# Designs tried in a protein design run: peptides against a protein of PDB entry 7PB4. Part 358

Target 1, 105 residues: chain A of PDB entry 7PB4
Amino acid sequence: KMLNIKEYKEKLLSTLGEFLEDHFPLPDRSVKKKKKNIQESSVNLITLHEMLEILINRLFDVPHDPYVKISDSFWPPYVELLLRNGIALRHPEDPTRIRLEAFHQ
Target 2, 218 residues: chain B of PDB entry 7PB4
Amino acid sequence: DALQMAVGYFEKGPIKASQNKDKTLEKHLKTVENVAWKNGLASEEIDILLNIALSGKFGNAVNTRILKCMIPATVISEDSVVKAVSWLCVGKCSGSTKVLFYRWLVAMFDFIDRKEQINLLYGFFFASLQDDALCPYVCHLLYLLTKKENVKPFRVRKLLDLQAKMGMQPHLQALLSLYKFFAPALISVSLPVRKKIYFKNSENLWKTALLAVKQRNR

## One batch from the design tools (peptide; made by RFdiffusion4, then SolubleMPNN)

Design b2_p30_7_s2 (from b2_p30_7, 15 letters changed)
Fold by OpenDDE base, seed 1:
Structure b2_p30_7_s2 (fold): chain B 105 residues (1-105), chain C 218 residues (1-218), chain A 30 residues (1-30)
Amino acid sequence: as target 1 above (105 residues)
Amino acid sequence: as target 2 above (218 residues)
Amino acid sequence: MVSAEAEQTLRLLVEELVILTAELKKLEEE
């Protein structure tokens, strides 16, 4: 039973990964909008898959404080996407923190 | 059933002024209250009763009681909320009913099935910040709704003007902090890092009911 | 613009993943 659930979870993660790549890809770096204020904070944006992984892990690893601080690596449209769809919730006291919705509860 | 008869009475029943303690009205109102607090209401029942509460068909006392028992069994339809907001625009409801509606909307926010149309009403809600009685609850609602695209220079100016008028209220500070998060370049003012955002809705009238709804839907 | 359908699918996939993760954790603690 546990093995079957693990295998299904892995399959689901793979499916989610492919789905996210197809429907929610990171913006291509090519739109170099020329605006000069090159504060080159070359912050590597993480994928939506990586963002969800962080949020899921935090939800289960620290259930009493399941909130993740929004970093510069979090692409703002992804944050908005998760909040808009009820996948994530903003912290009531800190707008820089979000949690995954506890769908199992 | 008794609930269907009660809902039907409110939908189709005669326009009765608030003063006549109509035993029939009280009976039906108690039926709705009992079912709502015990089991919650179906989305269709909320659609009907919410619109009635805001239409001005009944007196303020009845409308207040109806609105207080708008507790979902499962979900609230976004369409019901949009219709309710349309009644606010008509202006037939009392100021107290408007306050209660915004409190209800914040309390029930997570039970609304969709947010796309509600997000389009952002400008309407933002305009309601000018009402001193609504401002705390509207700030909380906007805190839940605000996206980066909503953070515009003119809205920042309006919030700062409200802050200048009302002082640094906890609910305004919460909304401004969110605006600063989305658009730090638009808010040059150092916001005091308050560790706790206090929304006036900490004592939610529906706290016990919401816990029960969450338990039933798990 | 991401389709409303894609966003709904995303929610369902994440919901299922959370439920499965919870189930696995429960089984690991047993």
Scores: peptide ipSAE 0.611, ipTM 0.438, DockQ to the pose 0.308
Fold by OpenDDE base, seed 3:
Structure b2_p30_7_s2 (fold): chain B 105 residues (1-105), chain C 218 residues (1-218), chain A 30 residues (1-30)
Amino acid sequence: as target 1 above (105 residues)
Amino acid sequence: as target 2 above (218 residues)
Amino acid sequence: MVSAEAEQTLRLLVEELVILTAELKKLEEE
């Protein structure tokens, strides 16, 4: 049973990865379009896959404080995507922290 | 079962012929309360009962009791919440019922299955900030809902005006801090970095029930 | 423009992944 679930999880992760690459790719850094106010955050943005991995791991590794601090590596549209779809929730006391929804609870 | 009979009573309304209408009402209300607090209610039951509580079909006392027992077994349908908000616009519910609804909405926020349609109601909720009784709870709700796209100059101005009128309320500061996080250029005022945003404990009414729901779903 | 359908699919995939992860963790602790 455990092996089957593990294999299925791995398959699901792979499917999710492909899905995210196709539908939710990071914006190409190349469009230096000059509009001034986009702070060129020199910060390497992480993929949505990596973001979800961090959130999932935090949910299970630290269940009493499942919140992750939003870093500059978190692309704001991804954060908004997760929040608007009920995949993530904002911390009730700290606007800089989000958690994954505990779908198992 | 007893719950289905109770829900059916509220949905269909009191059968005219019952001499002891109040006793029957109380019986069914107690049935709903007992099941809701013990096991939670199914999403379909919440859909029915929540609409009834806000429709003005029954008196304020009954509506308040129904709303207090809107405890999910698993999830609340977003559609139920949208319908409930639509009833708030019709104005048939008391001010106290509106406050209770917003408290409920904040307390049950995590149990709502989707947030997309609720997010479309952002402007409606934001307009409710002008109600002094609702303002603390609406701020909390908006804190949960706010996206970068919602942070507009006109809303910032309204929040600052409210702060000027009401003073530096913790709930307004919490929302402003979030606005500043999304759009720092729109908020020139130095907000005290409050590490702990104290929203009024809207959840206190359901705290025990919510703990029980979380335990059952583990 | 992100398709509403794609966003729904994302939610479902993540939900399933969380559930599976919880099940695995439970089995590992046993």
Scores: peptide ipSAE 0.613, ipTM 0.422, DockQ to the pose 0.304
Fold by OpenDDE base, seed 5:
Structure b2_p30_7_s2 (fold): chain B 105 residues (1-105), chain C 218 residues (1-218), chain A 30 residues (1-30)
Amino acid sequence: as target 1 above (105 residues)
Amino acid sequence: as target 2 above (218 residues)
Amino acid sequence: MVSAEAEQTLRLLVEELVILTAELKKLEEE
């Protein structure tokens, strides 16, 4: 039983990954690396897949404080997408923190 | 069309290693500037150029000039603004470009087609109040965006803390006054009823352009 | 513009993933 659920979860993750790449890609970063020594605060935006992974992990790893701090790597349109669809919730007292909705409760 | 060629140049980047890269850049930049100030830009053109200005693809001088000519013919897409805000998070634009963007956003606020997604970014804008250079313009933006549901106790505390740190700034007072209007129980402090909301609106770089846009869309 | 259908599908996929993850964790604790 446990093995079957794990396999199904992996398949679902793969399907989600493909779905996100097709429908919710990051904006094309065709920023040619001009090598000039400007301290590239290269804040790399993470994919929506990576963002969801972080949120899911936090929900289950720290259930008493399931909130993740919004970093500069979080693309604002993705944050908005998750909030408007009820996938994520903003912390009531700290707008810089979001949690995944606890769909299992 | 000369404008399409110019926009395409900025989007695709300089294709040819032409010896006169700077002259070509200047030519295309002038084309965009001339059309923007004369007629305004289409929403699609603003979408492309606004992203370029904030992406760090070009130098600060070029980005500043592009951003200054982000004048709509009719409307600005909300999606373009949301994408632009995403670039602010990436930190590839200069501090001066960020200031200019917020000034632009305030100036062009009425020309943005929808506000639903921008309203969801309220918390992000509010966090930018801590930047002393951005604070006056962010206060003005928040004044335009604030609804009753945005007025929360923690935001009131943050505004009062900022007021304690920076003093009684007119832009902070305007925002606090609006907060008190929506939630009088959260603000016990007697705010002087300043009749004149003093946002530094007098220095709107786009005042003449905006008047022209309004006249064309009548 | 992301289609309303795509957003709904996203919600459903995430919901299922959360439920499955919870079930797995429960089984691991047992």
Scores: peptide ipSAE 0.615, ipTM 0.426, DockQ to the pose 0.278
Fold by OpenDDE base, seed 4:
Structure b2_p30_7_s2 (fold): chain B 105 residues (1-105), chain C 218 residues (1-218), chain A 30 residues (1-30)
Amino acid sequence: as target 1 above (105 residues)
Amino acid sequence: as target 2 above (218 residues)
Amino acid sequence: MVSAEAEQTLRLLVEELVILTAELKKLEEE
């Protein structure tokens, strides 16, 4: 039973990965639109997959404080996407922190 | 069933013939209250009753009691909320009813099925910040709704002006902190790092009911 | 514009993943 669930989870993760690559890719850094003042924040943006992984892990590893601090590596449109779809929740007292929705509870 | 009869009574209005209109009203109101607090209401029942509570069809006391029992069994339809807000625009409800509605909206926010149309009402909610009685609850609602696209220079200016008028209110600081997060270039003022954004617990009125809803939907 | 359908699918996938993760954790503790 445990093996079947693990296999299914792995398959689901793979499917999610492919889905995210197809529908929610990171913006191509290549659009050199000359707007000067975009501080090329050298900050490497993480994928939506990586962001979800962080949020899921935090939810289960630290259930009493399941909130993750939004870093500069978090692409703002992804944060907004998660919030508007009810996948993530903003901390009621700290707007820089979000948690994953506890769908299992 | 008793609930359907009660909802039907509120929807159709009092049938003229009953001498004891008040007793009948109270009976049906108690039926709705009992079911709502025990089991929650279906989305369709909330749609009907929420509309009635804000339409001005009944007196303020009745409307207040109806709003207090707008507890979902599962979800609230976004359309019901949009309709409710439309009634706020018509202005047939009391100030106390408006306050209660915003408290309800914040408390029930997670139970609303979709937020797309509600997000389009952002400007309307933002305009309600000028009402001192609504301001704490509207700030909380806006804190839940605000996206980067909503953070505009004119809104920042209005919030800062409001802060200058009302002082450093915790709910206003919470909203400003969120605005600064989305658009740091628009807010040059140092906001005190309050670790605890204290929104007044608008949910306190429904705390027990919300716990029960969450337990039933686990 | 991200399609509303894609966003709904994302939610469903994440929901399932969370549920499965919780189930696995329960089984590992047992």
Scores: peptide ipSAE 0.615, ipTM 0.435, DockQ to the pose 0.296

Design b2_p30_7_s3 (from b2_p30_7, 15 letters changed)
Fold by OpenDDE base, seed 4:
Structure b2_p30_7_s3 (fold): chain B 105 residues (1-105), chain C 218 residues (1-218), chain A 30 residues (1-30)
Amino acid sequence: as target 1 above (105 residues)
Amino acid sequence: as target 2 above (218 residues)
Amino acid sequence: MVSQEAEQRLRLMVEELVILTAELKKLEEE
């Protein structure tokens, strides 16, 4: 039973990954680097897949405080996407923190 | 393309143009509106048009329409917002445009690529709390921006003074609750525990547009 | 239309993933 669930979860993760790449890709950074010396702190934006992984892990690793701090690596449209769809919730007192919805509760 | 021509017109076009007098202006404005609502605007286009909307280059009606269509395709540059706020300081925009801008800023907050420079403008936004028309939206914005470092005794006093004048407004209560979270020693007042912070959902004029943007960035 | 569907699908997939993860954790703790 456990093995079957693990395999199914892995398949779902793979399917989700492909789905996210197809439907929710990161914006192409092809914005022409105008040369101004603004230290492009190359904040590497994480994929929506990675963001979801972080949120899921936090939900289960720290169930009493399942909130993740929004970092600069979080592409804002992804944050909004998750919030809008009820996949994530903002912390009631800290708008810089979001949690995954506890769908299992 | 038609959008580039339209943006170019607004960038280089006549100063103090009135919407009702210029068919060319109306054509270009409709082009921008159509693209913005259908596809969103590139960050560069928003940078140009947002500055124009707040610069006082055009009349209030035109500025209002431009600002209403500042819908991102992907992201809004923080620099564009900083520049926009700088125009608010110059005072060439109407009160209604200021209200609309703060509404826009709240609505688009999650589409702004970075917040570091915007956070430095905290004091400027906080000063705008005294404007009754802006207060609900500024409270919402400040709720989104507030860090522990922003919670200072003088700001607490100002919020409490505003509360004394305006009553316990939900938006003020939300901000005060956040302040109490970061600095409980500064706020002795018992705040009702609200499970949900309700900022007046001013009809997000962009709700449909944001849904569409969110649909396209899907 | 297509994009609302994609978001709904995303929600469903995440919901299922959360449920599966919870089930696995329960089984690992038994």
Scores: peptide ipSAE 0.626, ipTM 0.422, DockQ to the pose 0.276; fails the geometry check
Fold by OpenDDE base, seed 5:
Structure b2_p30_7_s3 (fold): chain B 105 residues (1-105), chain C 218 residues (1-218), chain A 30 residues (1-30)
Amino acid sequence: as target 1 above (105 residues)
Amino acid sequence: as target 2 above (218 residues)
Amino acid sequence: MVSQEAEQRLRLMVEELVILTAELKKLEEE
């Protein structure tokens, strides 16, 4: 049973990765680098996949405080996407923190 | 179209090779301003430009001018507003831009197509009450958004604490009165019966533009 | 603009992933 669930989870993660690359890619970094006078917020944006991994891990590692601090690496459109779809929720008192929805509860 | 060229300029950013970057920027900004104040902007144009104004891609002066001309032709997409709020969390916009955004959000509230996702941001807006510069406008926004389900004991405590710190501000009293209406058991304090709710509505930068939008959509 | 269909699919995939993760965690604790 456990092995089957692990295999299925791995397959789902792989499928999710491909799906995110196809439908929710990061904006091309190449366009930002060339324009010197834009304060290159040299902030490396993380993928939506990486962001979801962080949120899922936090949900299960720290279930009593499942909130992740929004950093500059979080692309704002991804935050918006997760919030508007009910995948993530903002902390009620700290606007800089979001959590994954506890779909298992 | 001149407007499409202007929006495209802001979206793609300044082309490196233009020796006269500032003149080109000003030309496109004036194009957007003129169309916005005359006719309003399409929802798609607002989506693009609002994101740009809050992203920190341009300087504060440019962002302020863009935000001031975010006047709809018909409607504003809720998604555009949610996206804009997400930028406020990243901290790439100035304090003055945040104030202007909340003023804009209150002014344009009736032109936003849906409120479901904005209501999910209630806690974020409520947390912004701690900023003295934002507090009057956030109270007004919360007055428009507040449902019975949003009235929680911890929020009541926070509002009372703010009132103790800032004094009996008209905007705080308006919000507290609404909270008392929805949950009278949570607010034991006698609130003065205010016959008139006074938000800083008199200083609406968009009053004339909004009247024109309402006239065009009749 | 991402299609509404793609967003719905994303939600479903994340929901399933959360449920599977919870089930695995429960089995690891037994």
Scores: peptide ipSAE 0.615, ipTM 0.408, DockQ to the pose 0.297
Fold by OpenDDE base, seed 3:
Structure b2_p30_7_s3 (fold): chain B 105 residues (1-105), chain C 218 residues (1-218), chain A 30 residues (1-30)
Amino acid sequence: as target 1 above (105 residues)
Amino acid sequence: as target 2 above (218 residues)
Amino acid sequence: MVSQEAEQRLRLMVEELVILTAELKKLEEE
């Protein structure tokens, strides 16, 4: 039973990764607005897959505080996507923190 | 408006048999191309021009150019897509035009206003998997459209048979993986976990245009 | 504009992934 679930989870993760790359790709970094001088710290945006991985891991690793701080690497449209679909929830007191919905409870 | 005149030309056709037909055609094509790539086209303009491109009213070269500039300003009407698919059944368009249409449909999928009627065409798209030239793009389209209700035993058999004939193609594996997600009991075969994107977006003719549309609509 | 269908599918896949992860964790603790 455990082996079958692991294999299914791995297949689902693979399917999810491909799905996210197809439907929810990061904007091409090529929109370098030639704004001149500011050290645009090229904030390396993480993929939606990586974002979900962080959120899932936090949910199970720290179930008493499952919230993740929104970093500059979190593309705002992805955060909005997760929130509007009920996949993630905002922390009630800290708008800079989000958690994954506990679909298993 | 120059665009309205160009669209009207394609819709009504050339009135007079003037010797300058080709020059006039080229002028109007360039007008449509210029507006489409700069600003996108209105849903009504796409409706008209997409229908023309697939109807066989003009030559393949003209149809190809029209189809390549079917870039929305905001949205594409689902009705326009349904009409376009109906022209695929009539068989007046070239094989290359059909391929280009499926590529376009995949590229523009997110800009289509509704998906309900397109989802009803699932069986038609699935039947097109037998065309080797269309198969990669149809798999991608089906990957976008597939719901649990579409995953039937007979379709699983057809996909497995197709895989047996064509080999383990990345686009087929992607679709089979999705089918296995919705109906694990129907697919006993272990699918390899691929870390690579099944659908190469690298060949998206509209990548730059789509980025521009997304930027304008933000 | 992301398709509503794509967003619904995303939710479904994430939900299933969470459920599977929870089931695995439970089996590892037994």
Scores: peptide ipSAE 0.624, ipTM 0.425, DockQ to the pose 0.323
Fold by OpenDDE base, seed 1:
Structure b2_p30_7_s3 (fold): chain B 105 residues (1-105), chain C 218 residues (1-218), chain A 30 residues (1-30)
Amino acid sequence: as target 1 above (105 residues)
Amino acid sequence: as target 2 above (218 residues)
Amino acid sequence: MVSQEAEQRLRLMVEELVILTAELKKLEEE
């Protein structure tokens, strides 16, 4: 049973990764070059896949404080995407912290 | 303007432009191509020209050129896509035009304003999987369209039969993996976990144009 | 513009991943 669930989870993760690359790719950095004053924010944006992985891991590794601090690596449109779809929730007292929805409770 | 004159020519122009050598036709094609690649076309212009490209009004070479320059300035109307698919049913376009249309539809999918009517065409697109030339692009389109309600036992059987015939193609595997996600009980077969994207996005004819459209609409 | 359908599909995938992860953790603790 456990092996079958692990295999299914891995398949689902693979499918999700492909889906995210197709529908929710990061913006191409080349677009930012023409506006002179946008500081080349040297900040490497993480993929939506990586963001979800962080949120899932935090939910299960630290269930008493499942919130992740929003870093500069979090692309704002991804944060808003997760929030508006009920995938993530903002911390009630700290808008810079988000958690994954506990779909299993 | 020159674009309006060109679109008007294709709309009102001769029913059988047999002569690929018509200087007037070439001039108007170049006008449409130049504007489309530089600025994109308005939704109304796409509606007219897409219909013309699939209606069989002009020869295959002209239809191919028109279809290649169906680049939106902002959005494509869902109605234009539905009308285009209706022309595919009539069968007046070449096989190469059908392939190009599905490639275009996948490439432009995000620029279509609504998806409700396109989703109703799911069964039509699924039937096109049997065409070996269309199959890779149709799989990609279905991957974008598939909902849980579309995953039916008869469609699973058809996909497995197609896989048995064609082998484990990356595009079929992608679609089957999605089907297994929505309905794991219908797909008992172990699908190999591939970490690589199944669809070749790198070969999109419109890659540069799409980047430009996305930049203008931000 | 990401389709509403794609967003709904994303939610369903994440929901399933969370459920599967929870099930696996329960099985590892038994």
Scores: peptide ipSAE 0.621, ipTM 0.422, DockQ to the pose 0.339

